# Designs tried in a protein design run: peptides against a protein of PDB entry 3S8F. Part 1

No score or structure here was measured in a lab: all are predicted.

Target 1, 157 residues: chain A of PDB entry 3S8F
Amino acid sequence: VLTLFVAVPSLMTAFTVAASLEFAGRLRGGRGLFGWIRALPWDNPAFVAPVLGLLGFIPGGAGGIVNASFTLDYVVHNTAWVPGHFHLQVASLVTLTAMGSLYWLLPNLTGKPISDAQRRLGLAVVWLWFLGMMIMAVGLHWAGLLNVPRRAYIAQV
Target 2, 166 residues: chain B of PDB entry 3S8F
Amino acid sequence: DEHKAHKAILAYEKGWLAFSLAMLFVFIALIAYTLATHTAGVIPAGKLERVDPTTVRQEGPWADPAQAVVQTGPNQYTVYVLAFAFGYQPNPIEVPQGAEIVFKITSPDVIHGFHVEGTNINVEVLPGEVSTVRYTFKRPGEYRIICNQYCGLGHQNMFGTIVVKE
Positions, changes and structure headers below are counted from each chain's first letter, unless a header gives other numbers.
Peptide ipSAE is a variant of ipSAE made for these designs: the mean of its two directions, with the distance scale d0 fixed at 1.0 Angstrom where the peptide's residues are scored. Compare it only between designs on the same protein; published cut-offs may not carry over.
The geometry check fails a fold that doesn't show the stated peptide or that is severely misdrawn somewhere.

## One batch from the design tools (peptide; made by RFdiffusion4, then SolubleMPNN)

Design b1_p8_1_s1
Fold by OpenDDE base, seed 2:
Structure b1_p8_1_s1 (fold): chain B 157 residues (1-157), chain C 166 residues (1-166), chain A 8 residues (1-8)
Amino acid sequence: as target 1 above (157 residues)
Amino acid sequence: as target 2 above (166 residues)
Amino acid sequence: DLVLAVFA
């Protein structure tokens, strides 16, 4: 019940953030239905990280509704599905947002800009982290649907 | 000016709101599809039933493992199962193939899991509550019961067996 | 029970 109530304001937040991103992209010269996406600062890990976190949060949020549904939760509860959901929400959204925040915060606190090498390394880390999390999350959700239990070292598939 | 910016943002919000609503319907459709394809075979009763975990070992239908399997009708059985640290009783649970089995599971100590491999039987077992699940085993053989809720130092070794006889 | 026997 609480999850379903949270789902509504979460969707409202999601489209507001998306609208803000579109507005920002268009201010940066992006045009057309999707051109604003390309205009966003994809060369900045402080931007890329939280955006990738948001992308991971979309299927995670949908999974939250599944986990809160009585009939569906019976299928997925205490299976590998659940840690898959957590890794999208915490290890992707929260962690990537924190990583991105550091790339903004540290230069501002120290007064020193990050070097180009640090920037490129940061982009590599963020993208690799996202890719790894997506692979793991898809695998865990798939295993969960195949009734692989969590908190158990053995399973019959 | 601020007015133009506000109107522009509003237009984008309307577009993304429409997209969000469309995605909501997609999610509903996906949920419906998942229900249709993944929920066959197990029917949870959903009945709220309470027991005293401090006395469940001494009196009542869970007290004697030898009396845990009760025939309630033609080809119908109720099995009273205790999940405890660290195992299940009775163990093994012996039931006939093709019979309708109602599992009534509770715990005398802490929260446990009751996950039967090869089936969709998967419930949490709370002290003071009775978990009820209905299932019919179509294939004879041994089915392992796994605890999928951390319950202490011996959690990883907490197993049971259901033996389905022809 | 085994855990209790060892630690309690």
Scores: peptide ipSAE 0.000, ipTM 0.764, DockQ to the pose 0.014
Fold by OpenDDE base, seed 1:
Structure b1_p8_1_s1 (fold): chain B 157 residues (1-157), chain C 166 residues (1-166), chain A 8 residues (1-8)
Amino acid sequence: as target 1 above (157 residues)
Amino acid sequence: as target 2 above (166 residues)
Amino acid sequence: DLVLAVFA
């Protein structure tokens, strides 16, 4: 009866994080409705990784609401849609957050800053990972809507 | 300065919180719209039935695959299907085109899937429970049944066939 | 019923 109520605290948390990003961007000199986004430290993989994870988490969260809906779950359950959802939530957000955390944690633990080469490589890895995850996730969701089953190596479509 | 920053943070959080609630309603609206426009394709399910998985192979309507397809009325059939490690019974399932088929599916061992390609039939099959799905095959031919729930080492090879006769 | 189905 109250299944979708779980979305409330999740959305509250997600958009509170967004609020923090806006504040940070404005502190860095960003102005206007979207200018704060450009002002964020996009040159730091420790920042970019979790932010990209959050971006992937948004459609994943919407999908979670779908999966939690009785009638819609009947359509998507045990199809490729479900692993598509998981890959956005775990392989995108969690994984990218972990990657970003390493870029913060290791320099802190060792006392050695990352080199410029390492920074650039990190950015490339994070963006490529995100791109790959988006392609795969879209494909899986699409396949799921076409009734491709999960946990099967063959399908009609 | 600290107070000003705190006030600013609260203002942004309040705005984004409002946005989050708005998005929640948008999602609910989208779900409601989808349900309202796509209700015709929903396969009716029967009432939850219980069976003893330890005896379902020996007694009852699932025991004899030769008696699995039961005509219940004009152009109406009930098919008693077992999903087991690792296959389906009967196999093939033979039904006439255009008939209303009620599948009664259960398992004697572990949880299985019952996914029929080319249809919207897709249910989990739990030992001790009977899954009921109603469907009418409009086109003759062979429809593959796929297990889409991991059920053991032979899961990937667990297939069945529904043959729809003209 | 539709609302209940969504939140069920």
Scores: peptide ipSAE 0.018, ipTM 0.817, DockQ to the pose 0.075
Fold by OpenDDE base, seed 3:
Structure b1_p8_1_s1 (fold): chain B 157 residues (1-157), chain C 166 residues (1-166), chain A 8 residues (1-8)
Amino acid sequence: as target 1 above (157 residues)
Amino acid sequence: as target 2 above (166 residues)
Amino acid sequence: DLVLAVFA
């Protein structure tokens, strides 16, 4: 009953975060429709990580709407599609947000700022994680659409 | 200026909220379109049918695997399948090609999966409930049944076979 | 009806 209504508050929240990012980017000198994106601190892994998580969350959220559809869920239920969705939502958004939080929190708790080398390494880790997660998620969703079962070590495909 | 900043934030939020609502309707429209154009391959859910899992092995249509396949019409069959730890019965399930098959699947123990490779048959099997799936096998051969719901230590080896005869 | 089916 009104299953997809849950998408309303989630979208409102997600795009409110986007609004905050736009405002922040504009405060940092970004102008135009997309210039504010470039103005964001992409050299900081504490920022990049959760933002990449948000990017992964977009297709994951769309998939969530599909999964919530009674008719369409029959197609994807208990196939590789489901873990694909999980990896976008949990292993992307949640995990990257946690990683980003640590990049900020640990230096503050210890009182020791990260070195430039550590910063660059952090950026590499976050981007590689995101790339790997996207590849795996696409593969899982694709396999799911081909009716590859979840929780099985073998498949017809 | 905190007040100006607050108003600016609110303006951006309003814009993004409007966008979010628009996208919501776009997604709904896309789903609706998909349903309108691609409904033939979807098996609708049936009415809830219940059975006693504690006696299903001893009495009733699931009790004897030799009598599991019941002809209900000239080209129509009902197959009573048990999913249990860790297998299926009958195994193999033998059905004719081109016949309309109604699978009635239940479990005497825990929740299992019933996923038939090469078909759109994919249901969870709950103790105390009967899952009903209607399918017509157009191609003869062997179809593997896979349990896609974790059911215990032997879950990974829980397989069955449907043999479709010409 | 199709839209309602999505919410069902």
Scores: peptide ipSAE 0.018, ipTM 0.807, DockQ to the pose 0.078
Fold by OpenDDE base, seed 4:
Structure b1_p8_1_s1 (fold): chain B 157 residues (1-157), chain C 166 residues (1-166), chain A 8 residues (1-8)
Amino acid sequence: as target 1 above (157 residues)
Amino acid sequence: as target 2 above (166 residues)
Amino acid sequence: DLVLAVFA
């Protein structure tokens, strides 16, 4: 129970970010329950990348709660589930945030905006990365539930 | 305008916070549900048992692989297993089908894994600690033991075998 | 450990 309390501040932070996104979307003219999402700047890789990272982080965070549970961890520990969790938390969120940060930082450091071609390429990169990570993560979690071991090149399944 | 925006964001934060707390309870409920409906062939031990990894090979129940399998009841056995760089002892581990097996696993050197294919037996083996797992093999045959914790250059080749006899 | 592995 105490371990699960660690999830409280994390969730609070996550949903504060969500609230900020909702506010931003509504300021940009989004209306209704979901209209604010569409109003966000999806044409900017500096925005899209970290948001996709956050989306990957959500199931990863849920998995973190599972991993932190004594009884449930017994099922998934040192299976392919664990690297699946890592790839959502690090290879998705952290990596995509870093990628997005570069799309923001470099134009500011150089004083030159990115070209339209660079912008489109950036969008393609972050979306493809996200897609690949999701496929891999789902596969790893699924394999883990099927008792595929971590750090082994062989499995009965 | 700034005041209006501040009130709006506060309202959104409150809403999302409430949702967050609700989701927390959902996760707790899911854990409770999984525990209530969980059926597993492995029963973990609740107590920490310690041993001296420097003497475990010389003295005690792990010292002689020929005496590693001990019958403790009519249909109950205790198996003292060493996981070491790079293998398992005894190897193979021979146990009867349908018997309740208590594995007592430790390591004389570094951390290893003890993952038995075809079962849900999957534990880390720490030097100085004894991992206890209770399991009943319902099907005869050979079960491969896999090390799923990196333990050195020979890690990928570290395998053992459990032979379940009819 | 290597010797033990051979005889195990």
Scores: peptide ipSAE 0.000, ipTM 0.790, DockQ to the pose 0.015

Design b1_p8_3_s3 (from b1_p8_3, 3 letters changed)
Fold by OpenDDE base, seed 3:
Structure b1_p8_3_s3 (fold): chain B 157 residues (1-157), chain C 166 residues (1-166), chain A 8 residues (1-8)
Amino acid sequence: as target 1 above (157 residues)
Amino acid sequence: as target 2 above (166 residues)
Amino acid sequence: VDLVLAVF
């Protein structure tokens, strides 16, 4: 019970961010249960990157609960499952947030706005990164469940 | 109106917080369900057993690899295994098919992994502690032991073999 | 409840 309660602050933080996004979307004219999502600025890589990171973080967070569970962790510990979890938590959320931050920060620091071509390229980069990361993470989790060991160059499967 | 905006934000936050709590309970329920329906093969944690890593090679049940496999019953064995930089002792480990095997694993040097392919045996081995794993090999053949915890420059080459005889 | 407590 106490171990699971550690997830509460994390969930509170994550869903507070989601609440902020909903509010922002509604301010931009979004309506209904999902209309606010469409109203968000999906043409801005500085926005898209961290949001994609959050999306990757959702299954990663669920995996975190599994990893924190004594009985279930026995199944996944030191298998490819663990790197899969890392790639969702760090290589997606943290990395994409950093990328998105740079897309905002650099133009502001230099005083030079990004061109339309640069914007489109930025969108392509973050979407491709997200897609590749999801494929890799799913593969690693799957391999982990098949008892593929972590930190080994060979595997039984 | 800042006040109106603030109230709206709070309302959304409350909704999402409620959702978060609901999801937490869903996850707990899923874990409980998984445990209830898939309990076979789960090995609970045992009591902590300690050993002196500085003397484990010289005296005691791990000292002689020729005496590492001890028959404790008609179809029961205890195997005393050392994981060290960079290998396992004894190697190979020979056990009979269908027997209940209790592995007692420790390390004289650093932390290692003990991962047996084709089984659910996967434990970390800490110097000064004895890892205990109970397993019955139903199929004869060779099972590879892999170190899945980084233990030094030779980590990638640290392998062992369990030979299950008919 | 006991199962949940056993996991955590």
Scores: peptide ipSAE 0.023, ipTM 0.791, DockQ to the pose 0.077
Fold by OpenDDE base, seed 2:
Structure b1_p8_3_s3 (fold): chain B 157 residues (1-157), chain C 166 residues (1-166), chain A 8 residues (1-8)
Amino acid sequence: as target 1 above (157 residues)
Amino acid sequence: as target 2 above (166 residues)
Amino acid sequence: VDLVLAVF
């Protein structure tokens, strides 16, 4: 019951953010069902980072429902599955949002725009971070389903 | 202008809210499907049982490791296990192959894990509470018990053994 | 609803 009370508002919030992105994309000239996505500023790490964080949050949020389910949590509890969930929620969403926020905040605070080289480097960092987190998260979830325990340096697989 | 923008935002929100609700039903359906098609080999057995962690080592069914394995039926056993810093008792736990084993696990000190390798037995052990797990070992051999809940400086070395005899 | 209540 508590999980539902958290999950539903979280989903509403997530999809409201998506609605805002669609609106922004359409204002930038995007048309059609998916054309607005391409119209978003994918050349700006301040934008890309939080969006990638949101993408990682989707499976993480679904996993949250699994982890809070009594029956399903019995399978995944204290396995590598749980760290996999954390790395999607914290190391992806929170961290990428923080990274993106810095790319917005620092130029505004200092009055100095980022150079093109800094922008490209920022994009590389954000994408590499996201890719690394996805590989790690998928691996941890898979290991968890194979009953690999967390907080243990040995396991029988 | 503000009114037009508001209506546009509302239209997108309505669409995404509908999608959100649809996805919610999909998730519920997936959970239902998983529960209907997948069965757990280990089923938690029993209701909430409380014990005094300060006396559990001195009196009661956990006090004597030599009497920890109790035959409750022709092919049924109850095993009273203590998880403590940093190990398990009895160690080893000896049980017969093919018997229905009810593990009753508690802790005299802090929270521990009880994870039996090669099985899906995996429960947290809380001081003052009894964790009950029912399992039948189909294959003879040694099964390692590991702690998967951080319990102190010796956590990484906290192991036990279940010996399943023919 | 019953299933949701059973799982959650």
Scores: peptide ipSAE 0.015, ipTM 0.755, DockQ to the pose 0.073
Fold by OpenDDE base, seed 4:
Structure b1_p8_3_s3 (fold): chain B 157 residues (1-157), chain C 166 residues (1-166), chain A 8 residues (1-8)
Amino acid sequence: as target 1 above (157 residues)
Amino acid sequence: as target 2 above (166 residues)
Amino acid sequence: VDLVLAVF
């Protein structure tokens, strides 16, 4: 029960971030139920990277609830499901946030803005990384549900 | 402008918070539904049982692989399995088809996995603890045991076999 | 309730 209580502050944090994004989007001229999303700075890899990380983190967080559930964990524990989970949590969110942080930090540290070419390349890298992580994560979760063990190079399925 | 912004932020936060709580309940409901409708795949585990990993090889039911399979009743067996670096004993484990098998699994050294292909048997094996898994093999044949917990340099080659006889 | 408690 206590383990699941961790989900409460995590969700609160996640939705606070979402609220901040909505506010920012609306300040940038976005209107309606979804118009604020389009108004966000999707041309900036420093913004896009962590947001994509957050998007990957959502299903990962849902998986965390599963993993923290005693009865459901029995099904998925030490299967490919687990690597699928933490690749969303670490290799997506943390890694993409780190990438995004560099796109913000380096220009500030050097005093030199990133070139348009660097910006476009950064966007490409971030989106490709996200896409790759989603494919891998879906595959790992699916394999896990099929009882493919983790830390093994061979499986019956 | 600041006051307007503050009110807007507050409204959005309240909305998203309500949504988050709703989603939490949805997840709980889905878990409950899953448990209610998909109970057939749950393997009963025994109570926590402790054993001394330093003596488990010398004395007790795990000490002799030849005596590891114990008939406890009609079509009921207990199998005392050691997972060690890097293998399982007994190997192979021979059990009858259709019998209820209670696996008592422990380790004399480090943490191992006990994953039986073709089944839903999947447990961690901790030194000092006895993992209990109950299963009935409906089909005869060979079932491979895979270690799915890293246990050292030979981890990737750590396999066992369960032979289910007609 | 028991079912939910059994999960967590």
Scores: peptide ipSAE 0.020, ipTM 0.787, DockQ to the pose 0.075; fails the geometry check
Fold by OpenDDE base, seed 5:
Structure b1_p8_3_s3 (fold): chain B 157 residues (1-157), chain C 166 residues (1-166), chain A 8 residues (1-8)
Amino acid sequence: as target 1 above (157 residues)
Amino acid sequence: as target 2 above (166 residues)
Amino acid sequence: VDLVLAVF
């Protein structure tokens, strides 16, 4: 019950951020239902990183609701499912947000803009991290559903 | 201009809030659907039973491993299992094939896991509480018990065995 | 109802 109560304001916050992104995209010339997404600055790692983090956070949040369910938790508790959930929440959203923050913060602190090469490298790092985390998370969730135990070096499957 | 921008922002926020609410209901519906269609393997939690972890080794049904397996009916057994640092008792646990086994599991020291490979038995074992799990082994053989809750330096080596006899 | 309660 408590987790679900927290889930509601969290969803509201997440979609408020999405609303801000939509507004920004429309200000940048995006039109239609999805045109605003394309208009967002996908060439800026400071933007891409936290957005990818948010995308990873969505299934993680859904998983959090599953974990909070008594009956469903019985299936997934102390299996590889749990670290899969954690990696979506922390290693995706928090880590990517931190990475994105650095791409914004360092140029502002030094007064020196990042070079084009640094920008491209940053994008590569962010996307590689995201893709790696998605592969890992899917694998861990799948393993958890196959009853692979958490905190064990051996599994039957 | 500022007023128009403000109204536009509010409209987008309202739209996304509506979407968020819709998604919440979708998630609830999906969970409900999953529960309705995929509950056959879930072992219901029993009544909460408490024990004194400081005396459980000295007195009571967990004190003697030789008497841990108790026949309670023609095809029903209760097995009193201790999970401790770092192992299980009795070990091995011997039970007949096809019988309903009620595991009563507790710990004298710290929290442990009781995960039986090849089964849906997966519970945490808390000192002072008795975990109750019901299971019927349909196939004879050896089933490994794994501790999936970190319990100290010997955690990685904490294993037990259930032997199901024909 | 039981399913809903199980989620919460």
Scores: peptide ipSAE 0.015, ipTM 0.767, DockQ to the pose 0.084

